# Ledger of designs, part 99: peptides against a protein of PDB entry 3J47

Target 1, 121 residues: chain A of PDB entry 3J47
Amino acid sequence: IRLTNQLKSLKGLQSKLKDVVEYLDKVINKELPINHTILGKLQDVFNLLPNLGTPDDDEIDVENHDRINISNNLQKALTVKTNDELMVIYISNLVRSIIAFDDLIENKIQNKKIQEQRVKD
Target 2, 69 residues: chain B of PDB entry 3J47
Amino acid sequence: YEEKEESNLAATKSMVKIAEQYSKRIEEEKELTEEELKTRYVGRQDPKKHLSETADETLENNIVSVLTA

## One batch from the design tools (peptide; made by RFdiffusion4, then SolubleMPNN)

Design b2_p22_6_s3 (from b2_p22_6, 14 letters changed)
Fold by OpenDDE base, seed 1:
Structure b2_p22_6_s3 (fold): chain B 121 residues (1-121), chain C 69 residues (1-69), chain A 22 residues (1-22)
Amino acid sequence: as target 1 above (121 residues)
Amino acid sequence: as target 2 above (69 residues)
Amino acid sequence: SETLKFLESQIKSLQAQLEAAQ
């Protein structure tokens, strides 16, 4: 089920990416105006899939520098945001692990004290 | 695809909510650590136990968040 | 006691990283 869902997501992403490319080509050719709704949906997809910068999108990015900079800036901003969120999650997990370890150490110290008292009695 | 998009949107909203809750969880962890330190100094086990339990709950919530991310 | 100090130091380091990430 999870693998199948991942495959469907990848296929959906691939189809959407193709649609985006086709749309971008039409926008580049001035056949269609920039649709903000499509761009927003694309951003949402990029937020969900931080590594979706396909090399093919990067190559198209080199020639049309100015318009690509806005999209790239947004993608970069989204990537930074995702990275920050992941970092926060990582730090939180680490902190919790440390607290749990501190409790284990304290329990061990208490147990040792109890044993020492039993030996003195 | 539409069902997955809806699921991803819901997950993203959940992640934003988790991020907001994260700041609160960090504060809860700090409170627990302070209570543990006080308990160690006073020799009272009860506050220390409560701190440990809260830290564990915070850890579990983070693990669930990572698994859902 | 030393282990506790070490844990405290790690917690402080993590807190500093979190503050730096914000």
Scores: peptide ipSAE 0.381, ipTM 0.835, DockQ to the pose 0.017; fails the geometry check
Fold by OpenDDE base, seed 5:
Structure b2_p22_6_s3 (fold): chain B 121 residues (1-121), chain C 69 residues (1-69), chain A 22 residues (1-22)
Amino acid sequence: as target 1 above (121 residues)
Amino acid sequence: as target 2 above (69 residues)
Amino acid sequence: SETLKFLESQIKSLQAQLEAAQ
C-alpha cells in the first residue's frame, strides 16, 4: 500500500512535470502567457522534493542503500538545478524592476523640465 | 539511471544555451538604455518610451526563457 | 549606470555558475 502510494505520487509528479514542460514550450512559442499560479505550484513541488528523499529511519536493506544514495544525489542535483533556475529568475525580475525604475526617474526628470519651462513662460 | 543522466545532461546543455541567449538579451537591453540616454539629450520623449517598452519585452522574454529552462 | 553595471555583473556570475555546473 505505501509503495503503491509512493509510486502514484511519483507518477503524478512526472505527469505534472510533463505538463509544466508543455506549458513552458507554449509560452516560448508565445501561444500562452506566463501563469504565475503554475510557477508557484512548481516551486512548491520543488521545495517538497528534498523532503521526499529523506529515508525514514527504518532499516532499509543494504541493497537499497546504493539506490537511495543515487536517488539522494539525483535529488540534490535537481535541488541545485532548481535553485539556480530560481536565482536566474530572481535576477531577471530584479533587472526588469531596475529598468522600470530608470524609466520612472527619466519620466520624472522630463516632467520637472516641462514644469520649469512653463514657469519661465 | 542512464536515461535520467542523459536527460539531465540534455537539460544542462539547454540551460547553457538559455544562459547565452540571456546574456545576448541583456546586452540588447543595455543598448536600448544607452539609446534612451541619447534620446534624453535630444529632448524627444516618444523614442524613450518606445525603448523602455522594448526593454520590458526583452526582460519578459528572458523570464520566459529561464522558466522554460 | 551603476545599477546596470551591477546587473551585468550578476548575469556574468550566473553564466559562470552554469558553466561550472557542466
Scores: peptide ipSAE 0.380, ipTM 0.828, DockQ to the pose 0.027; fails the geometry check
Fold by OpenDDE base, seed 4:
Structure b2_p22_6_s3 (fold): chain B 121 residues (1-121), chain C 69 residues (1-69), chain A 22 residues (1-22)
Amino acid sequence: as target 1 above (121 residues)
Amino acid sequence: as target 2 above (69 residues)
Amino acid sequence: SETLKFLESQIKSLQAQLEAAQ
């Protein structure tokens, strides 16, 4: 069960990595802008599977292993950075929303006070 | 690999700049909220309205920045 | 007011994390 889950996660990661590579190739070719839905999906995958990026030390040829590890580390770092940026954007939108709500509440309170004053007159 | 690293570094720097701009906008929003609070205490409706409008503009700019990022 | 303060705290935390990531 655990091994099967790890294998499934690895396959999922591999598929996503392939999608990222294809996307990056399209970006390099100026066919697509960097900020498409793929980056969001990559972030989602990393958020769901934080520890799955350590390839088990099975005997994959040392040269490919180092390049894959460096590429994975770079992709992971980029994904983390993108997640942080998205988080900042999310928090900013939340703050703006809260300010808008505070203003709405204040307007409502003022309107209520005006109505109460009109009833007293 | 080096070209990809350079592109990622450039993208990262751009994101940092966006984050800084966002932080500045958040501070502006906070200042507006403080002014609204002050306006509520002073009972001046016009300053409060202006603060609300500025907060809305700041929110809109952040949304646009998020959509562009 | 408390919600606003909480949001401000979160924003500051995110800024600190961003700075730490640089």
Scores: peptide ipSAE 0.388, ipTM 0.839, DockQ to the pose 0.027; fails the geometry check
Fold by OpenDDE base, seed 3:
Structure b2_p22_6_s3 (fold): chain B 121 residues (1-121), chain C 69 residues (1-69), chain A 22 residues (1-22)
Amino acid sequence: as target 1 above (121 residues)
Amino acid sequence: as target 2 above (69 residues)
Amino acid sequence: SETLKFLESQIKSLQAQLEAAQ
């Protein structure tokens, strides 16, 4: 469900972006007048988006902790952060599994002791 | 789309919270392990059970975190 | 007992890794 919703949102964004590009191309070609309302909303969206620097600008702006940002540099930073978080989650799961395993071993040992005692009686 | 975006935002916030809670969960896991060790020494089943339960809860929370990541 | 100690050691190692990752 969550992944499906994320995918749907991404698809919606992609479609909207495509429509904007098509609109901008038409405006550049003087085929359509500029829709000021759409442009204003788009500008607001772009202002909220991290600066899509040219792919050559390796300046990983460290400050943008927000994972969603489409900028290649931000995307790279977010990818690193995501990897770190996944590692932490993996380690945590491993620890829990180890604890659970320890409990199982102890239970098995106890059961064995009970069985040995029953055989002696 | 909006519902999905809201869900994703909530999931992201949950991940941040999970990261913060992770250290606490590790400590809780340690406490459970210590209780289990104490239970082995004292021979009381109840502390061991409690440790196992807390470990399971910690594991479940991590799984949920993975599912939200 | 040895298995438990091993598990404890692994848990401690994982905790240290988590702390290092933070």
Scores: peptide ipSAE 0.442, ipTM 0.849, DockQ to the pose 0.016; fails the geometry check

Design b2_p22_6_s4 (from b2_p22_6, 14 letters changed)
Fold by OpenDDE base, seed 5:
Order: structure tokens, then sequence, then C-alpha cells
Structure b2_p22_6_s4 (fold): chain B 121 residues (1-121), chain C 69 residues (1-69), chain A 22 residues (1-22)
């Protein structure tokens, strides 16, 4: 469900971006006038997005947690964080499983001892 | 889309909390294992059972945390 | 006896995993 919601959000953003590109192409071709309001909103979006065009890996703000589909460097950083969290969860589950198995083994050993004692009596 | 974004943000915050608690859960699991070992030597089932149960709870919490992440 | 040995092996594996996480 969570992954599906994230995917839906990403698809929505992709669709919006496509619409903006199409609009810009029409403006360049002089088919439509420049809409200043749309451009302003687009600029705001770009300002909120971590610098998409700069390859500098250094601006990966480590503080922002995993899967916010911010397209570009921040999104990459968030993806890494999400992967780390998933790894932690996986390890934790493995540890719990191991503990459960240990207990099961101990119980089986005890049961065998009890059975052996009953046979001796 | 907005609802999904909000849900993802909440999940992310939860994941951070889970990550912090993960170390504590690991320690709790270790403690349970030690109790199980002690119980095995003493021949009493009660301490071992308690350790096993604590380990299971720790694992369950980790699973829930992963699912929430 | 075989079951006991298997359980012991699993416990050792869990210990090794725990050490690897440290």
Amino acid sequence: as target 1 above (121 residues)
Amino acid sequence: as target 2 above (69 residues)
Amino acid sequence: STTLKFLESQIESLKALLEAME
C-alpha cells in the first residue's frame, strides 16, 4: 500500500511535468502566450526541489528520510535512506526469527529429555 | 496524490523512530537469548520461555517497523 | 539427537549473524 501510494505520487508528478513541457513547447512555437502564473509555480517547484541539474553528489542532505519522490539528488538521497531502513528492518526480522528458532530448539530438547525420563521410569 | 504524500511522510517519520529503536530491540533480543541459555542450564522452562517471548516481541516490532517504512 | 544438533547449528548461525551486525 505504501509503495503503491508513492508510485501514484510519482506518476502524478511525472504527468504534471509532461504537461508543463508540452506547454513550454507551445510557447516556444508561439502557439500560446506565456503564462506568468504557471511559470512562477514552476519556479517555486524547482526551488523546492534539490538542484536537479547539478551532478554534485555533495548536496545530498542526509537528514531527509527515505522515499519522498523528490525527483533528482534529494530523491536519490531519500531512496538511499529508504534502502537503509529496509535493511534495518530485514536484519531485525532475521534476528527475531533466529531467537524464535533458538527457543523452539530448546523446547524440543526439553521435550526429548522428558520423554527419555519417562522411558526410564 | 496528496494523501499518498502525507502517508509517506508519516511513514518516513515512523521509520526514523524505528531505526532508533532498532538498537534497543537488538539488545532486548540478546537479553532474551541469555535468559534462554540460563534456563537451559538450570532446567527450568520459565526463564527460557520468557526470553523467547521477548525475542519474538522484538522481532514482531521490527517486522511492523519494516512494513511501516 | 539429529534435531538437537540442527537446533544447535541454528543457534550458532544466529550468533554469527548478531556478531556480523555489530
Scores: peptide ipSAE 0.415, ipTM 0.846, DockQ to the pose 0.013; fails the geometry check
Fold by OpenDDE base, seed 1:
Structure b2_p22_6_s4 (fold): chain B 121 residues (1-121), chain C 69 residues (1-69), chain A 22 residues (1-22)
Amino acid sequence: as target 1 above (121 residues)
Amino acid sequence: as target 2 above (69 residues)
Amino acid sequence: STTLKFLESQIESLKALLEAME
């Protein structure tokens, strides 16, 4: 459900961006006037988005936005954070799996000992 | 879309909290493993069961964290 | 016996993965 919601949000954003591009193309072709309201909202969104564009700002703090693999500089930082989180989750799952296996091995050993005792009796 | 965004934001905050808890969970798992080892050496049943249960709980929490991520 | 060996092998693999993630 959560992943589905994220995908839906991304698809919605993609569709909106496509609409904006199409609108801009029409404006360039003098077919339609600029929708200032949509552009203003989009600009606000871009301003809130970490600076995706300029490759040169290496120093843009990688730290804050953990999740999305998407956009360039802040995205690299976010990508690293996401990668770290995924690694932690992966390790945790492995550890749990190991513990579960250890328990299984122990149970099997115990069962074998019980069987051996039954044969001796 | 807005509802999904809100859900995603909440999930992100939860993930940060889970990451903090994860370190504690790892320690709990280690303790369980040591108890199991001791139980194998001394005898059969009790400490091993408790360790196994704690490990299972830790695994479940990690799975939930993955689903939230 | 074979099942135990298999489980042991999996545990070793998981340990190796954990070490690789560190």
Scores: peptide ipSAE 0.422, ipTM 0.843, DockQ to the pose 0.015; fails the geometry check
Fold by OpenDDE base, seed 2:
Structure b2_p22_6_s4 (fold): chain B 121 residues (1-121), chain C 69 residues (1-69), chain A 22 residues (1-22)
Amino acid sequence: as target 1 above (121 residues)
Amino acid sequence: as target 2 above (69 residues)
Amino acid sequence: STTLKFLESQIESLKALLEAME
């Protein structure tokens, strides 16, 4: 469900970006007037987005490492973080699985002992 | 889309918490395994069951954490 | 007996994985 929601959000964003690009192309071609409200909202969104393009600002603020943000450098850092988190989750799942198997084995051993006792009776 | 965005934000916050809790969860899982081992020695079914349940809960939490991540 | 050995092997694998994550 969460992944599906994330995908839906990304698809929505992609669609909106496509619409903006189409709008900008029409404005450049003088086919439509600029919608100032849409442009203002887009500018706000871009200001909130980490700068995707400038490789030079070395200060990948350590704080943004965790956010899978659209900026390639930030995105790369976020991707690495996501991978690390996924690895942790994977290991945790394996550990839980092992514990569950241990319990299953113990239960099986107990059941066998009970059956053996019943046969001796 | 807005609901998904809110879910993603909540998930991101949860990931930070999960990272901190992950170490604790690993330790809790180890404790459960030790309790299971102890239960094998004591021969009591109830402690072993509890350990198994706790391990399952820890796994579920990890899965949710990964999904949130 | 075979099931027990299998579980032991899995536990060892998980321990190794945990150590690798550290």
Scores: peptide ipSAE 0.429, ipTM 0.849, DockQ to the pose 0.015; fails the geometry check
Fold by OpenDDE base, seed 3:
Order: C-alpha cells, then structure tokens, then sequence
Structure b2_p22_6_s4 (fold): chain B 121 residues (1-121), chain C 69 residues (1-69), chain A 22 residues (1-22)
C-alpha cells in the first residue's frame, strides 16, 4: 500500500512536469499565453525543490536530508542517506534476530536441563 | 496523490526517528542480553523473559523501519 | 546434550555479533 501510494505520487508528479514542459514549449513558441496561476504554483514547487545543478556539477550536493527530493544532486545525497539508513536498519534487524536466537537457545538449554534432571530423578 | 505524499513524508520522518531510536534500541537490546545473561545466573526469574520481550520489540521496530524505508 | 551444546554455540554467536555491532 505504501509503495503503491509513493508510486502514484511519483506518477502524478511526472505527469504534471510533463504538462509544464509542454506548456513552456508552447509559450516559448508563442502558441499559447502563459497560464499565470499554473506557473505561480509551479514556481512555488520549484522554490521548494533543491536547485537542479547542471548534470556535470556532481559535487554541489547540498546535504538535503530529505530522501524524496527530485534534484539529481540532492537525489545523490539522499541516496547515500537512504543507503546509510538501510544499513542501520539491516544491522538492527540482525541484532534483534541474534537476541531472539539467544533467547531461543537459552530456552532450549533450560528445557534440556529440565529433561536431564527428570531422567536423573 | 496527496494522501500518498503525506504518507511518504510521514514515513521519511519516521525513518529519521528510527535512526535515532535504532541507537537506543541497540542499547536496549544489549541491556536485554545482559538481563538474559543475569537470568542464566539467577535461574528461573523474570529477567530472561523481559530481555526476550525487549529484544522482540526491538526487532519488531526494526522490521517496521525496514518496511517504512 | 547435543541440543544444549548447539544452543550454547548459537548464544555465543549472538554475543559475538552483538560485540561486532558495538
């Protein structure tokens, strides 16, 4: 469900971006007037988005901690952050699993001791 | 779309919180393991159960974090 | 006896993993 919602949101954004590009192309070609309301909303969205640097400027990763942001540079930084978080989660899961196994082992050991004691009695 | 975006944002915030909680959970897990060790020494007492329960809770939280990530 | 030894070994492995995570 969560992944589906994320995918839907991404698709919606993609569609909107496509529409904006098409609109901008038409405006540049003087085929259509600028829709000021849509442009204003889009500008607001872009202002909230991390600056898309030129594709060659790989280095200016503003450490945007927020994973979802569309900027390629931000996306790289976010990808690294995501990887780190996934690693932490993985390690945590391993630790929990180990603890659970330890408890299981201890329970089995106790059960065995009880059985051995019963056999001796 | 908006509902999904809100859910994703919440999930992201949860992940950050999970990272902080993870460090704490690791410590809690260690404490549980120590309690389990102590329970082995003390015998039939509740500390082992408590440690196991805490470990399980830590594991569950990590799983939820993975699912959220 | 064998089961107990196995459990003990697993516990030791878990301890080692915990130490490695520290």
Amino acid sequence: as target 1 above (121 residues)
Amino acid sequence: as target 2 above (69 residues)
Amino acid sequence: STTLKFLESQIESLKALLEAME
Scores: peptide ipSAE 0.414, ipTM 0.846, DockQ to the pose 0.012; fails the geometry check

Design b2_p22_7_s1 (from b2_p22_7, 9 letters changed)
Fold by OpenDDE base, seed 2:
Structure b2_p22_7_s1 (fold): chain B 121 residues (1-121), chain C 69 residues (1-69), chain A 22 residues (1-22)
Amino acid sequence: as target 1 above (121 residues)
Amino acid sequence: as target 2 above (69 residues)
Amino acid sequence: SAFEEMLERQIEASKLLREILK
């Protein structure tokens, strides 16, 4: 459910971004007038987004870059952080799965013992 | 989309907490395994079940953490 | 690659567990 929601949000964002690009292209081509309201909202979105596109701002806190790989350079660093987190989660899931399987094996062994006892009776 | 975004934001905040909790969860998982081992020796089905459930909960939390990450 | 390796390890562990359960 959560992953699906994240995927939907990402898809929605992608679609919106595509629409914006198309709009901007039309404006550049003088096919449509500049809508100031849309541009303002886009600017707000970009301001809220970690600066994806400014590779040159060295002051991108390396620490934030490792965390927020979703935004291009900052996003790249954030991607690394995300990868590390995903790795931890994966390991944790693996461990939990192993424990669950161990319990299942034990249950199976117990069931077999019970069956063997019933056959002996 | 908005609901998902809100969920993702909440998850992201939770991720920071999850890092600390992760270590604790690993320990809890180990404890569950020990309880399973003890249950195997004692032959009581109930403690083993409890350990299994706790392990499952730990896994679920890890999955949620990964999804949040 | 590290993530992929981790995923592979998980898959292998899961397979082993399945074999033990059989």
Scores: peptide ipSAE 0.463, ipTM 0.846, DockQ to the pose 0.019; fails the geometry check
Fold by OpenDDE base, seed 1:
Structure b2_p22_7_s1 (fold): chain B 121 residues (1-121), chain C 69 residues (1-69), chain A 22 residues (1-22)
Amino acid sequence: as target 1 above (121 residues)
Amino acid sequence: as target 2 above (69 residues)
Amino acid sequence: SAFEEMLERQIEASKLLREILK
């Protein structure tokens, strides 16, 4: 459910961006007037997005390194952090699985011993 | 879309908390494993069962964390 | 790639455990 909601939100954003691009192309071709309201909203969105174009290492705010794939250069650093977090989760799941299986094996061994004892009695 | 975005934000906040809990759960899982090992040698079935239950709970929490990530 | 490798390791571990349980 959560992943589905995230995917839906991302798809919605993608569709909106596509519409904006199509609109901008029409404006460039002088087919439609510039919609100032849409441009203003888009500008607001860009201002909220981490700076994609300036490779300045200083603007890679350490705080944003924790989030999955927000934006390009910051996104690369964020992607690395996300990958590390996913690795930790994976290792943890593996450890839990191993422990659970070890217990299952022990239970099976115990059950076998009980059965063998019943046959001897 | 807005409802999903809000849900994603809440999930992200929960992930930070889950990361802290995860570290604690890993330690708890290790303790249970030692108890199971000791129980295997002592022949007490009850401590082993408790360890197994805790390991299962830890696994379930990890699965939920992965689904949230 | 690192994540994929970890996933493969988990799958292999799970298979080994399943074989032991048989």
Scores: peptide ipSAE 0.477, ipTM 0.849, DockQ to the pose 0.018; fails the geometry check
Fold by OpenDDE base, seed 5:
Structure b2_p22_7_s1 (fold): chain B 121 residues (1-121), chain C 69 residues (1-69), chain A 22 residues (1-22)
Amino acid sequence: as target 1 above (121 residues)
Amino acid sequence: as target 2 above (69 residues)
Amino acid sequence: SAFEEMLERQIEASKLLREILK
């Protein structure tokens, strides 16, 4: 469900971006006047996006590294964070699996002992 | 799309909480293992079973967390 | 690669556990 919703959101964004590109192309070709309302909204969206293009601003606030990888550099940092989180989850799963197996082994040993006792009776 | 975005935001917030819970779950798993070890020495089956169940629950929660990430 | 390595370790651990259970 969550993945599906994320995919849907991404698809919606992609569609919108495509529409914007098409509009911009038409404006460049002088086929249509610039729709100021759409461009304004798009500009607002772009302003909310982390600046992808300016290499120099090192001050990507480390604090926002926890936030969703929206921009490529930020996306890289967020990707690293996501990888780290996934690693932690993986290790946790491994530990749980080991514990579960240990319990299973113990149960098996106990069952075997019970069977051996029954045979001796 | 908006509903999905909201869901993703909620999921992200939940991930932080899950990370904290994960640390607690790891500790709980360790405690269960210790109890299981103690139970082996005492020869009582019931505490070991409970530890095993708790470990399983911890694993399930981790799997769900991975699926949610 | 680190994630892949962790995954491999989990798989190996799971295999070992399965062997012990047999």
Scores: peptide ipSAE 0.478, ipTM 0.852, DockQ to the pose 0.017; fails the geometry check
Fold by OpenDDE base, seed 4:
Structure b2_p22_7_s1 (fold): chain B 121 residues (1-121), chain C 69 residues (1-69), chain A 22 residues (1-22)
Amino acid sequence: as target 1 above (121 residues)
Amino acid sequence: as target 2 above (69 residues)
Amino acid sequence: SAFEEMLERQIEASKLLREILK
């Protein structure tokens, strides 16, 4: 289920990225103004999907480069935000792990003390 | 896609909440560590165990947060 | 990535803790 949802999200993101690219191309071609809503949605998608791969450079028409750059910048910003969140989670996990290990060490020390007491008795 | 988007949205909101909760969890973890320290001083296995369990719970919550993220 | 580096650090910290527990 989670993997399927992730895959679906990735596909959705891919589709959205494609739409954004298409939109950006249209904007570059002055056919359409920059759709802030699409960019916002893309940002939201990127915020939601930290692993949104950099849009494949291959589909980045040079003309869409500026919009793609904006999208990429937004993606980067979202990626940074996601990275920050992931870092926080990671640090938290690390701290939890350290605490868990500390407890394990203490348990081991206690076990050793118990064994030492048994040897003395 | 919609379910995943909803899940991602929830995850993102959860991540923000997780960030806040993370700060709180860090504090809770510190408290657990303090309890463990107290258990070390008292030599009572039970408080230490409780601290360990709380640390484990904190770790689990972080793992779940990472997985949700 | 920074995330990967953090993960590696966590793994390393976990290893160190395991060594201390030995």
Scores: peptide ipSAE 0.478, ipTM 0.849, DockQ to the pose 0.019; fails the geometry check

Design b2_p22_7_s2 (from b2_p22_7, 10 letters changed)
Fold by OpenDDE base, seed 2:
Structure b2_p22_7_s2 (fold): chain B 121 residues (1-121), chain C 69 residues (1-69), chain A 22 residues (1-22)
Amino acid sequence: as target 1 above (121 residues)
Amino acid sequence: as target 2 above (69 residues)
Amino acid sequence: SLLNEQLERQEKASKLLREILK
């Protein structure tokens, strides 16, 4: 149950990230005006969700960091730290999911064997 | 600035601790997997279930640790 | 076979995690 929920949450996050990318692409293509509120929320999300493995986010932070140098280094360090922690959590969850999946497969195999035995009887 | 530095240091130390705990949890997960493999071979449901449960617990702990970090 | 593959994936993930933690 928990693993499934985690996977669902991860999928949700992935979907959200995809939506963000699509939004950014639309903004870049001038299909939509820059919504400051969305950008602000996105920034908040990025601040809350440290770099989920896109090295490109580090570059964006570098450009913004050029203006807020000293505070930026600390923020960057904190962001990196947070990213690392999130990565560890992600991997851990993945490993747990795999283990759970293995158990599920084994259970299915056992159930199949039981059913086969019942059919033979 | 000093307070932030101290806080960062404390956070870093906490992260190291979390990393260690994570490593331990990974090992526990491996043990569970081995038990599952053994259970598959032996056909004993109980050990397999236990391994699965332990793996789940390990995952949960890791998630909590990440969330707390 | 599928279980073995999953186990292998888990092992890989675990190794990666260890590397990240280093």
Scores: peptide ipSAE 0.456, ipTM 0.837, DockQ to the pose 0.024; fails the geometry check
Fold by OpenDDE base, seed 5:
Structure b2_p22_7_s2 (fold): chain B 121 residues (1-121), chain C 69 residues (1-69), chain A 22 residues (1-22)
Amino acid sequence: as target 1 above (121 residues)
Amino acid sequence: as target 2 above (69 residues)
Amino acid sequence: SLLNEQLERQEKASKLLREILK
């Protein structure tokens, strides 16, 4: 399931990137106007996709470095957000565990008191 | 892809709600602990049991949230 | 790293609770 989902996401990203490149080429060539709706959707996808693949260290031209840096910064921000969420969940679980242990301790103390009373009787 | 996007969106919304609920749950857990402390002084078992049950429910919800995340 | 730190904190809390229960 996870691998399949990752593969699907990767394929979707690849297709979208291809579409974006084609669109940008058409815009550069003044063949089509900039579609703001497409750009908005692309931004949404980028916000939803944390690590758009760090381009492998291959010689992506300097102009792509700024884009890569922006993508990396966004990915980093999303990663930080995910980490924060995980931290909150972890802390919550810890707190619940502590409460559960406190209850167990109290139950144990009560049981001990009951046993002591039975021995006196 | 669309189904996954929808699932991720739903998960993100759920996480926001979980954060709010988490704050409330922490408060509920504190109340349970206070009730347990009070019950230790009064010697009545019933309030302590209720607090324990509420704490357990809170824990379960957190576990489910973790599993969903 | 952050996840590991949280896990460690949880383990410490669990150990403390066990000590209180004893």
Scores: peptide ipSAE 0.476, ipTM 0.845, DockQ to the pose 0.017; fails the geometry check
Fold by OpenDDE base, seed 1:
Structure b2_p22_7_s2 (fold): chain B 121 residues (1-121), chain C 69 residues (1-69), chain A 22 residues (1-22)
Amino acid sequence: as target 1 above (121 residues)
Amino acid sequence: as target 2 above (69 residues)
Amino acid sequence: SLLNEQLERQEKASKLLREILK
């Protein structure tokens, strides 16, 4: 179920990305005005999928670089935040694993002591 | 697609909550470890067992959080 | 690289724990 949902989301994102690219090409060609709402939605998509939006931003012409840079900076900041959260989760898991391992070692030591006492009795 | 987006949003909110809970759990785990250390010196096995169980529960919750993330 | 750094931190923590258990 989760994998299927991820695949569906990816397919949807791919289709949307294609549409965005087509739209951006039309905007670059001055066939359509820049739509801020579309850009906002794109940002939302990037926020949900932090790494997927980076490749398409590279083809953008020099003049829009400043605004795109702001958007990219925001996306980058969000990506950094996500990475930080992932790091925290990882560290937490590591700490838990270490504690669990420590307990296992202590249990083993205790079991060994009990066995030694039984042999002495 | 909308259902998935909603699910992702819910998951994200859950992750934030999990992060807060995780910070608290980390502190609780540290306390348990200290108790385990104290128990090791005092020779009482019961407090150590409790600490171990709490650590295991914390680990399990973290694993679930990672799988959810 | 970040993941590797985290893994290294975990390994250090594990080593420290082993030392405490000795």
Scores: peptide ipSAE 0.438, ipTM 0.836, DockQ to the pose 0.017; fails the geometry check
Fold by OpenDDE base, seed 3:
Structure b2_p22_7_s2 (fold): chain B 121 residues (1-121), chain C 69 residues (1-69), chain A 22 residues (1-22)
Amino acid sequence: as target 1 above (121 residues)
Amino acid sequence: as target 2 above (69 residues)
Amino acid sequence: SLLNEQLERQEKASKLLREILK
């Protein structure tokens, strides 16, 4: 469900971007007038997007490292943080699995003891 | 799209919460292990069962965290 | 890549656990 929703959102964004590109091409070719409303919304979207063109060394605000979904260059730094978080989650899962196994082993040992007692009786 | 965005936002917030809960989960896992160890020594099934249940809950939370990440 | 590696490790751990439970 979550993955599907993410994919749907991405597809929607892709479609919108394609429409914008097509519109811009038509405007450049003087086939259609500039739709100011669409352009304004697009500008707002671009202003919300991280600066994709900043070289690797630019002071990526440490605060932006916390935001997983920020696109491209900022995303590289964020990817490191995300990877660290994923590692923690993985380790946690591993630990939980180990605990679960320990409990299962103990249960098995207890069951074996019960069976041995039943055989002696 | 809006529903998905809302879900993603919720997931992100959940991820932050997971970081906080991670320490608690580790402690809970440790407690379960201690109870299991105690149960092994005392032969009491109930503490062991409780530890196992807590471990399972911790595992489930970790899985949800992985799915959110 | 890291996520995939972690997932793989988890799967391995799960398999081992299942074997121990047998």
Scores: peptide ipSAE 0.497, ipTM 0.857, DockQ to the pose 0.020; fails the geometry check

